# Peptides against a protein of PDB entry 2AZE, part 41

Target 1, 148 residues: chain A of PDB entry 2AZE
Amino acid sequence: AQECQNLEVERQRRLERIKQKQSQLQELILQQIAFKNLVQRNRHAEQQASRPPPPNSVIHLPFIIVNTSKKTVIDCSISNDKFEYLFNFDNTFEIHDDIEVLKRMGMACGLESGSCSAEDLKMARSLVPKALEPYVTEMAQGTVGGVF
Target 2, 101 residues: chain B of PDB entry 2AZE
Amino acid sequence: GRLEGLTQDLRQLQESEQQLDHLMNICTTQLRLLSEDTDSQRLAYVTCQDLRSIADPAEQMVMVIKAPPETQLQAVDSSENFQISLKSKQGPIDVFLCPEE

## One batch from the design tools (peptide; made by RFdiffusion4, then SolubleMPNN)

Design b1_p11_7_s3 (from b1_p11_7, 3 letters changed)
Fold by OpenDDE base, seed 4:
Structure b1_p11_7_s3 (fold): chain B 148 residues (1-148), chain C 101 residues (1-101), chain A 11 residues (1-11)
Amino acid sequence: as target 1 above (148 residues)
Amino acid sequence: as target 2 above (101 residues)
Amino acid sequence: MKSVSATITLK
């Protein structure tokens, strides 16, 4: 009885760990798709333009975005060496990392929300190794909830 | 019996987790390869147009922060205090403003 | 892109 009880506890622990890893894997897949898609987009764009964009017109990863109302007053304090910044806002702001930006750009093909078109799904699958394609399909279908 | 059933479940879960780990390793490997590829690094960028598509500068001010790894970011967003603090330990921090267009 | 222009105080 005690042995069974111990194993039941362990079973639950493993189930939770698997669930966590599933979430982590999904995020990794989204990152991979987003990054590769971004690189591919830019490569094609530069090929079409036959030149790279001006250096000061692009932002390389990694980066962070802060947005607030245009009417928000911002006070900024900067150290002389630019190692420290302090921003004070008079209203709310939002912070987004580069991955979130890429997702909002559609670089993850809508897979993050399960809103992939057939073309989006095709693109997503093309940007991952073969071994990951079934999982991408499951993500698109929203069927990753079960134990793998 | 019950013991045998639980034991079998645990074995199956172990196999499932190993499969997940394998897939995760594939993903991390791919991401690492991207980060190590010079051409990919060069092409891993967004434009001001991209940022405008996410947050219209006509309505929102968009600030871009480029900071070295391990930079500490503290954000407070409350009714009485709206603040962002950045502290780098590995180099200067660059801050850019996305122009309104 | 341009550097952020706001009320800036040097530390």
Scores: peptide ipSAE 0.025, ipTM 0.887, DockQ to the pose 0.044
Fold by OpenDDE base, seed 2:
Structure b1_p11_7_s3 (fold): chain B 148 residues (1-148), chain C 101 residues (1-101), chain A 11 residues (1-11)
Amino acid sequence: as target 1 above (148 residues)
Amino acid sequence: as target 2 above (101 residues)
Amino acid sequence: MKSVSATITLK
């Protein structure tokens, strides 16, 4: 019946939306873990050093990273007020946001790739509210995808 | 029947989505709390050593961009054009270079 | 706009 067809279309739409939300949730969890882990690391480091690092030696979030070969020629044009920048490269470059940097630093405990050690998973679980802990476990196992 | 089955499936999907929404709300709340915590924000930083660990300045130039919110970023990476454009409406953009070890 | 070949180096 036509009604059944309509419901099937709606079902598919909802499934797709759920999938998108699952992806968003996973990213939010990774961000939370990465941030908290970073803060924890730095707090410990500063305690051990008995002082904070020099102000010009650190980069506070948020930020963006651009990297390219040292051999790449870069032309940069900057407005007088520094509101506008234009970079021209003669070769390929990479752009990374701060979250990606944190992931590569291991701040997300390898959860982003489902490659957590037992200790990494323990750390990840400790950095989220209890309600999110089961989802973290599923992410570590690569078993996320089921619908509740 | 088929109709009843589909109806039940949709109800179950609705419940699942509500559960996801709840978890997402928890996450966003936690992130907001982190954003509002002064100590956390003070400690939310990386070092040049961190950057070197993921992109060695001995081989790669590592540039850091600090831009105000809502800054427009346009990037083109093709065989014919390699370009990054930044346009801020809320303040100056700062660019830093990570030194070699 | 000004052409710039150097940026602020982090310490």
Scores: peptide ipSAE 0.024, ipTM 0.887, DockQ to the pose 0.043
Fold by OpenDDE base, seed 1:
Structure b1_p11_7_s3 (fold): chain B 148 residues (1-148), chain C 101 residues (1-101), chain A 11 residues (1-11)
Amino acid sequence: as target 1 above (148 residues)
Amino acid sequence: as target 2 above (101 residues)
Amino acid sequence: MKSVSATITLK
């Protein structure tokens, strides 16, 4: 009886660890899809334009975005070497990393929010190795983890 | 019996975790290859138009921060104060504004 | 540290 109880505790521990790894894998897959989709989009755009965009018109990854009302007053202090910045706002602000920006751009094909059309899913599948395709399909269906 | 059943469950969970690890390795490898590919690096960018699609500059000011790896970001967002502090250790930080147009 | 009110605008 005690041995069974110990194994049940271990079982629960492993289930939780697997759940964490599933979450990590899903995020990695979304990042891969988003990055490849972005690169593909830009490659096509540059081919159509027959030139790259002006250097100062684009933002290369990685980056962070801060947005606030255009009426917000911002005071900025910068160190001489530009190693340190301090921003003071008189109102609320939002911070977004580059991955979140890509997701909101639709680069992850809506897979992150369950808003993946058939065409979106086709695109998503095309941007991952074959071994990951079944998992992408499960993500779109919301059936990840059903085997556990 | 119950003991044998639990033992079998643990073995199955081990196999499942091994499969997850395998998939994660594949995915991590793909991401690394992307980061090492010069052409991919060159094409890994967004535009101000992209940012406007997320946060409309007609209503929102959009600030872009380019910082070296391991840069520390501290943010306070409360009724008393609203503050962002940045501290890098590997080089200067660049800050840009996205125009409204 | 210096107070700065101007930033670089992306073109």
Scores: peptide ipSAE 0.023, ipTM 0.886, DockQ to the pose 0.041
Fold by OpenDDE base, seed 5:
Structure b1_p11_7_s3 (fold): chain B 148 residues (1-148), chain C 101 residues (1-101), chain A 11 residues (1-11)
Amino acid sequence: as target 1 above (148 residues)
Amino acid sequence: as target 2 above (101 residues)
Amino acid sequence: MKSVSATITLK
């Protein structure tokens, strides 16, 4: 009885760990897709333009975004060496990391929300190694969650 | 019996976790390759147009912060205090403003 | 630190 109880505890522990790893894997897949898709988009755009964009017209990863109402007053204090910044707002703001930005741009093909068209899914699959394609399919269908 | 069943379950879970680990290793490798590829890094950028597409440019101001690794970020968003503090140890912080259309 | 209103504006 006690042995069975111990094994049941271990079972639950492993189930939770697997669930966490599934989540981590999904995020890694999304990042890979988003990055590769972004690179592909920009490569094509530069080819069409026959030149790269001006250096000060683009933001390279990594970055974070802060957005707020245009009516929000922002006071910024900066150290002389620019090692320290202090922003004071008179209203609420939002912070987003670059990965979230890419997702909202559609770079993850809607896979993050399971909102994939046939073309979206095709693109997503094309941007990952073959071994990951089944998992991408499961993500698109919302069937990830079961244990292998 | 019950013990045998649980033992079998644990073996199956171990196998499942190993499969996950394998897939994660593949992903990690791919991401590393992207990080090491100079051309990919050069092309890993967004534009102001991209940023406007995700934040209503009619209503929102978008500020971009490029901070070195290990930069400390502190944010307070309350009814009486709205503040962001950045402290870098690795180098200067750059701030960019996405212009209005 | 000093208060600064200038930022780099992307083109």
Scores: peptide ipSAE 0.022, ipTM 0.887, DockQ to the pose 0.041

Design b1_p11_7_s4 (from b1_p11_7, 3 letters changed)
Fold by OpenDDE base, seed 3:
Structure b1_p11_7_s4 (fold): chain B 148 residues (1-148), chain C 101 residues (1-101), chain A 11 residues (1-11)
Amino acid sequence: as target 1 above (148 residues)
Amino acid sequence: as target 2 above (101 residues)
Amino acid sequence: MGSESATITLK
């Protein structure tokens, strides 16, 4: 019947929406873990050093990274007010946002790539509210993606 | 029948989405709390050593860009053109070079 | 309009 067909369409619509939200949630969880882990690491480091690092020795979030070969020639044009930049390279470059940097640093505990050890998983769980722990576990197992 | 089954499925999907929304709200709340906590923000940093660990300055030049929100970044990376364009409307853009150790 | 080349080295 037409009604069944309409409901099938709606079902697919909702499934797709849920799928999108699942992806968003996973990313949010990774961000939360990465940020909290970073803060925890730095707090511990500063406590051990009994002082904060020099102000100009650290890079606060947010930021992006551009890397290229040291042999790459870079021409940079900057507006007087520093509102505009133009970089021209003679070779390829890479751009990474701060989240990717944190992931590569292991701040997300390998949860993002399925390389989560038992210790990593323990850390990840400790950095989220209790309500999110089951989802973190599912992420580590690679079993997310289904409906609840 | 089929109609009843589909109707039930939709109800279940609605419940699933509500649960998902709840979890997302919890997560976003935690992120907001982190952003609002002065000490957390003070500690939300990486070092040049961190950057060296993922991009060795012995072989790679590492440039750090700090730009205000809504800054436009356009990148072209092809055999014909290698370019990054930045345009901010909310303030100056800062560019840092990560030195070798 | 003007242009400059500037890089801030982190210490």
Scores: peptide ipSAE 0.027, ipTM 0.886, DockQ to the pose 0.039
Fold by OpenDDE base, seed 5:
Structure b1_p11_7_s4 (fold): chain B 148 residues (1-148), chain C 101 residues (1-101), chain A 11 residues (1-11)
Amino acid sequence: as target 1 above (148 residues)
Amino acid sequence: as target 2 above (101 residues)
Amino acid sequence: MGSESATITLK
């Protein structure tokens, strides 16, 4: 009886760990797709333009975005060496990391929300190694939850 | 019996976790390769148009922050305090403003 | 001691 109880505890521990790893893997896959898709897009755009964009017209990853109403008053204090910043807002703001930006741009093909079209899914699959394709398919279907 | 069943379940879960680990290793390897590829890193950028597509500067001011690794970020967003503080230890912080069209 | 913002505008 006690042995069975111990094994049940271990079972629950492993199930939780697997769940966490599934979440981590999904995020890693989304990042890979988003990055590769972004690179592909930009490569194509530069080829069409026959030159890269001006250096000061683009933001390279990594970055963070802060957005707020254009009516929001922002006070900024900067150290002389630019090592420290302090922003004070008179209203609410939002912070987004670069990955979230890429997702909102559609670089993850809507896979993050399960809103993949057939074309989106095809693109997503093409941007991962063959071994990851089945998992991408499961993510698109929302069936990631099985114990494999 | 119950003990045998649980033992079998644990073995199956172990195999499942090993499969996950394998897939994660593949994925992390791909991400590492991307980070090590100079051309990929050169092309890993967004434009002002991209930022406008997710946060219209006609309504929202969009500020971009590029900070060195290990930079501390503190954000307070409450009814009485709206603040962001940044402290870098490895170099200067750059701030960019996305222009309004 | 802090100074005023030196924000760069993207073009």
Scores: peptide ipSAE 0.025, ipTM 0.887, DockQ to the pose 0.041
Fold by OpenDDE base, seed 2:
Structure b1_p11_7_s4 (fold): chain B 148 residues (1-148), chain C 101 residues (1-101), chain A 11 residues (1-11)
Amino acid sequence: as target 1 above (148 residues)
Amino acid sequence: as target 2 above (101 residues)
Amino acid sequence: MGSESATITLK
């Protein structure tokens, strides 16, 4: 029946939406863990040093990084007010946002790839509200994808 | 029947989505709290050492870009064109180089 | 069309 077909289409639509939201939630969890872990690391470091790092030695979030071979030739054009930049490279480059940098630093405890040691998982769980702990566990196991 | 079954499935999916939305709201709230906490924001930084661990300037040039919100970024990485274009509407863009040591 | 600007090196 046409009605059943319509409902099946809606069912598939909702399933897809849920899947997308699951992906978004996982990213939000990773961001939260990464941020809190970073803050914790830096707080401890500053306490040990008994002072903050020199201002020009740190980069505050948010930021992006661009990396390319040192052999890459880069032409840069900048507007007078620095509102516009144009970079031309003669070879490939990579762009990474701050979250990806934090992940590669291990700030997300390997949760992004489901590669968590027992200690990593313990840390990750400690950095989220109780309600999110089960989801963190699922992420660590790579078992996220089920419907609640 | 089939209709009743599908209707029930949709109701169950709605409940699942509501639970998911709840968790997302929790995460969003936590992130907002972090953004509003001055001490956390002060400590939300990476060092040049961190960046070197990701892309060693001995082999790679590492450029840091800090841009205001809503900055337009266009990137092309193909055999024919390698380009990054930035356009800010809210303020100047800052560009930094990470030293090798 | 643009002007040259020095890049700040982080320390």
Scores: peptide ipSAE 0.027, ipTM 0.886, DockQ to the pose 0.041
Fold by OpenDDE base, seed 1:
Structure b1_p11_7_s4 (fold): chain B 148 residues (1-148), chain C 101 residues (1-101), chain A 11 residues (1-11)
Amino acid sequence: as target 1 above (148 residues)
Amino acid sequence: as target 2 above (101 residues)
Amino acid sequence: MGSESATITLK
């Protein structure tokens, strides 16, 4: 019947929307874990050192990084007010945002790649509210979305 | 029948989406709390050592860009052109170079 | 507009 066809189309639409929200939720969880883990690490380090690091030795979020071969020639043009930058390279480069940097640092406990050890998972769970712990577990097991 | 089954499926999907929305609200709340906490923001930093751990400066030059919100970034990476363009509307852009050692 | 290079080295 036509009514069944309409409902099947709607069902598929909702499934796709849910899938998108699941992806967004996973990213939000990873960000939360990464940020809290970073803060925790630095707090501990500063306590051990009995002082904060020099201001010019650290990079506060947010930021982006650009990396290229140290042999790459870079031409940089900067406006007078420093509102505009133009970089020309003679070879390829890479760009990474701060979240990606944190993930590569292991701040997300390997949860982003499904490479969590038991200890990593324990840490990840400790950095989220209790209501999110089941979802963190599902992410680590790679079973997110299995209920649909 | 089939109609009743589909109707039931849609109700279940609605409940599932509501659960996701609830969890997302919890996450966004936690992230907002972090952004509003002065001590957390003070401690939200990386070091050059951290950057060296993910991009070896012995082989790679690492440049850090600090830009105001809503800064436009355009990158071209092709055989004919390798370019990055930055345009800020809210303030100056700062560029830092991470030393090898 | 003039152009220049201004890079800060982190230490």
Scores: peptide ipSAE 0.028, ipTM 0.886, DockQ to the pose 0.039

Design b1_p11_8_s1 (from b1_p11_8, 7 letters changed)
Fold by OpenDDE base, seed 5:
Structure b1_p11_8_s1 (fold): chain B 148 residues (1-148), chain C 101 residues (1-101), chain A 11 residues (1-11)
Amino acid sequence: as target 1 above (148 residues)
Amino acid sequence: as target 2 above (101 residues)
Amino acid sequence: MKSVSASFTLK
């Protein structure tokens, strides 16, 4: 009985670890898809335009986004060397990292929410190594971890 | 028996975890390759139009912050205090405002 | 420190 109890504890421990790794893997896949899709989009756009965009018209990764109401008053204090910034708002704000921005842009093909069309899934699969394609399919179907 | 079943479960879970580790290794390798590819990094950008798409452009302003690695970010969002503090150790911080139009 | 709105505005 005690041996079984010990093994059950270990089983639960491993299940939790696997669950965590599944989440991490899914995020890594989404990042890969998003990045590659972004690069592909921009490459195509530049090819069509036969030139890169003006330097002041784009923001390269990495970055973070802060958004707030246009009515929000923002005071920004900056050190002389720009090493330190202090923003004071008179109302609430939101912060988003670049990955979240890419997801909202659709760069992850809706895979993050399981809202993939056939074309979305096709794109997602094309942006990962062959070994990851089955997992992408599982993510799209919402069946990841179903065997556990 | 129960013991045999548990033992079998643990073996299967071990195999599953190994598979996950393998897939994660593939992913991290791909991400590393992207980070090392100069052309990919050059093309890893968003536009103002992209940024407007993530927030209601009629109601929201969008500010972009580019900070060096290891920059400390502290944010407070409460009824009495709305503040963001940035402290960089490795270089200057750049702040960009996405225009409304 | 000094107060500014932004270091740059995207075009």
Scores: peptide ipSAE 0.028, ipTM 0.893, DockQ to the pose 0.043
Fold by OpenDDE base, seed 1:
Structure b1_p11_8_s1 (fold): chain B 148 residues (1-148), chain C 101 residues (1-101), chain A 11 residues (1-11)
Amino acid sequence: as target 1 above (148 residues)
Amino acid sequence: as target 2 above (101 residues)
Amino acid sequence: MKSVSASFTLK
C-alpha cells in the first residue's frame, strides 16, 4: 500500500541520518582522544624538563600546515595589515589541518585507521568518559555501523 | 502486518538516534570543557619535531599558518596553477617556516 | 601587497 511505501522511504531517510551521525560521533571521539593525549604528552614532557618549551618552538592549536618539495618555488604576496595572503607555487602542495596532524602523530592511538593495538585501545579508552568506552571499542574492532 | 512492522522499525530507529544524540552531547561537552580549560589550551601544541614526523624537512618545506577564526582559504592545485589564497576577517595571519634539523 | 616568503621562523 501507499502508506507502507511512505514509511519505507522514511525508514531509509532515518537510516541515512543515523549513518551521518555515526560518522560525526566517530570524528568527535577521535578529536577528543587526540587532544587529551596531546595535552597529556606535553604535560609529562614539561614535568620531566621542569620547564615549558621556548615560546617560539611550539605551535598552539589551531593551525594548518602547508608542505611542498624543497625545490618548489613559492611567491608570496601579503597585504599591509596581514589580513590577506596569496601564495603561488610552481608545483603541487599539500594542506593539512591540525586534527590530521595529530592523527598522523598517533595522538588518536591509530583508532582512525584500524591500527589500534591493545595498548593503544587501553589508552584510547582512558581518554574518554565511561559512556563512550563501548563505542571506542567498537571503532577499534571495526564493528561500528549497525543500528543500536 | 507489514504496516505494523514498519511502524515498529521507525520507533526503533528513533530510539537509536536518541542514543547517538546522547553520546554526541557527551562528546561535545568534553571538547568544550577542554577548550575552556586554560591549562589544557596552554598544553595543546605541537613541535617542529612533530611536524618533521609527518613531513620530513629534508625533502619538504613545511609552512605553518596561524589564522583567526572564520579565515577564508582557497586552494587551487591543477596542472597549470598552484595557488593558496587566505583572507582573514578578524585579524592578522601569521606564517611560520619549520626549519630543517 | 608585499612579496614575503615567511613572517616567522620556528625554532
Scores: peptide ipSAE 0.025, ipTM 0.889, DockQ to the pose 0.044
Fold by OpenDDE base, seed 4:
Structure b1_p11_8_s1 (fold): chain B 148 residues (1-148), chain C 101 residues (1-101), chain A 11 residues (1-11)
Amino acid sequence: as target 1 above (148 residues)
Amino acid sequence: as target 2 above (101 residues)
Amino acid sequence: MKSVSASFTLK
C-alpha cells in the first residue's frame, strides 16, 4: 500500500515534468521556426534588392524593445562608458524580447496562438526537421496535451 | 494489480519523456547550428519597418536595447515608479530609437 | 565614471 502510494506520487511528478517539457519544446519549436523564417525572409529580400540593407537600418538579434506612449516623459541617465543605463518613466511601459517581436511579426506563422492557416502550417513544417513535423502539426491542432 | 499497473505507467511515462527529450535535443541542435552559422547570424535582423508593424510609432515610442550577454535588466512598473535599470558586465550597451517614419 | 542624464518626450 505504501509502495503504491509512493509510485503514485512519482507518477504525478513525472506527469508534471513532462508537461513542463512540453511547454519548453513548444517554445523551442517556435523559436526555431521564427529564426529560420526571419533569415529566409531577409535572404530573399536581399537577393531581390541585390544588396544588403544599410547597416544602421537593421537591428540584429539579440535585442530587447521597450515601448511606451509617445507622451510618456522619459528621463535617461547613462554612464560615460555606457555600461549602465537608468530610465525613469512617468507612465507605464512594455518590454519585449526579440522572440516575442518575431512572433508578433508573424515569423512563427501564427503557430504560437493557433492562428495557423494551411499556408502558415506548410511554412512552419518546412522550417523544422522531419522529426518535429508531427509535433508542429499537433501544436497547430491544439492536441499536444496528451503524453506520447 | 495496482502495483503492477503503476509500475507499468511509470515505464510508459519514462519512454514518453525520453521521446520528448529527443525532440528537444533536435530543436536545441537546430538553434545552435543557426547561431553558429555566420550567414544566418548576418541575416538574423529586424528593420524599423518590422518594429513599426508591431508598435505604431504614431502612438508609441519604440526603444531598442542591445546589450552584451549577462547584462542585468531591472524593471519596475507600478503606479508610483516606472523604471528600467540596465547594468552591463561585459561591455557597452547600445540604445536605439525607432523613428516614426 | 560620469553619468549623463536627459529628459525628453517624443512628439
Scores: peptide ipSAE 0.029, ipTM 0.890, DockQ to the pose 0.035
Fold by OpenDDE base, seed 3:
Parts: structure tokens; C-alpha cells; sequence
Structure b1_p11_8_s1 (fold): chain B 148 residues (1-148), chain C 101 residues (1-101), chain A 11 residues (1-11)
């Protein structure tokens, strides 16, 4: 009885660990798709324009975004070497990392919400190695981890 | 019996985890290859138009922060305090605004 | 530290 109980505890521990890894894998897949899709978009755009964009008109990854109301007052303190920043706001703000920005841009093909069109799914599959295609399909269908 | 069943379950879970690990290794490899490809990194950018599509500078102030790896970010967003602190150990931090137009 | 007010610019 005690041995079985120990194994049941271990089973639950492993299930939780698998769940965590599953989430991590999904995020990695989304990042891969988003990055490759972004690169593809920009390559095509530059080809159409027959030139790269001006250097000061683009933001290379990695970055983070902070947004707040235009009415928000911001005070900033900066160290001499610019190694340290302190921002004080008089109202709420939002922080978004570059991956979230790419998702909102549609670079992950809507896969992050499991709501892909047929074209979105086709694009998503084309941006991952063959071994990952079944998992992408499961993500799109919302069937990931159904056997667990 | 129950013991045999649990033992079998654990073996199956181990196999499932190994599959996940394998797929994760594939993903990390692909991401590493992207990071090592000069052309891909050159093309890994967004525009101000992209940012306006998700946060319109006509209504929102959009600040971009580019910080070196391992930069510490601390944010407080409460009724009493609204603050962001950045501390870099590997170089200067760059901050700029996305223009309204 | 240097206090900066409304000095953000596009880069």
C-alpha cells in the first residue's frame, strides 16, 4: 500500500512536470514560427522596396515595449554610463516583450490561441521542421496532451 | 495489479517526457541556428508601423527599451507606486520613443 | 543619477 502510494505521488509529480514542459515546448514553437515568419515578411518587403529600411526606422530584436496613456507623466533617472534607469509614472503602464509583440502582429499565425485559419496553419507548418508539424497541428486543434 | 499498473503508467510518462525533450531540443536548435545566421538577425526587426498596429501612439505613448542580456527589470504597478527600474551589467541601455507619425 | 524629463527621442 505504501509503495503504491509513493508511486502515485511520483506519477502526479511527473504529470505536472510534463505539463510544464509541454507549455515550454509550445512557447518555443511559437517563438520559432514568429521569428521565421517575421524574417520572411521583412525579406519580402525589402525585396519589393529594392532596398533595406533606414536604420533608425526599425527595431531589432530583442526589445521590450512600455506603453501608457499619453497623459501619463513620466520621470526618468539615468546613470552616467546608462547602465541604470529608473522610471516613475503617475499612472498605470503595460510592459510587453518582443515575443508578445510578434504574437499580436500575427507572426505566430494565431497558433497561440488555437484559432488558425487553414492558411495560417499551412504557414505555421511550413515554418517548422517536419518533426514538429504534428505538434503544431495539435496546438491548432487544441488537442495537445489529450492522452495525459 | 495496482502496482503493475502504476509502474506501467510511470514508464509511459517517461517515454512521453522523452518525446517532449526531443522536440524541445529540435526547437532550441532551430532558434540557435536563427541566432547564428547573420541575415536572419539583420531581418529580425519590427517597424514603428508594427508598433502602431498594436499600440497606437495617437492614444498611447510607446517606449522602446533595448537592453543587454541579463539586464534586471523590476516593475511596480499599484495604486501607490508606478515604477520601472532597469539595471544592466553588460552594457548601456537604450531607450527611445515610437513617434506618433 | 541624472534626472531626465521628457527627453525621449526616436532612434
Amino acid sequence: as target 1 above (148 residues)
Amino acid sequence: as target 2 above (101 residues)
Amino acid sequence: MKSVSASFTLK
Scores: peptide ipSAE 0.025, ipTM 0.888, DockQ to the pose 0.044

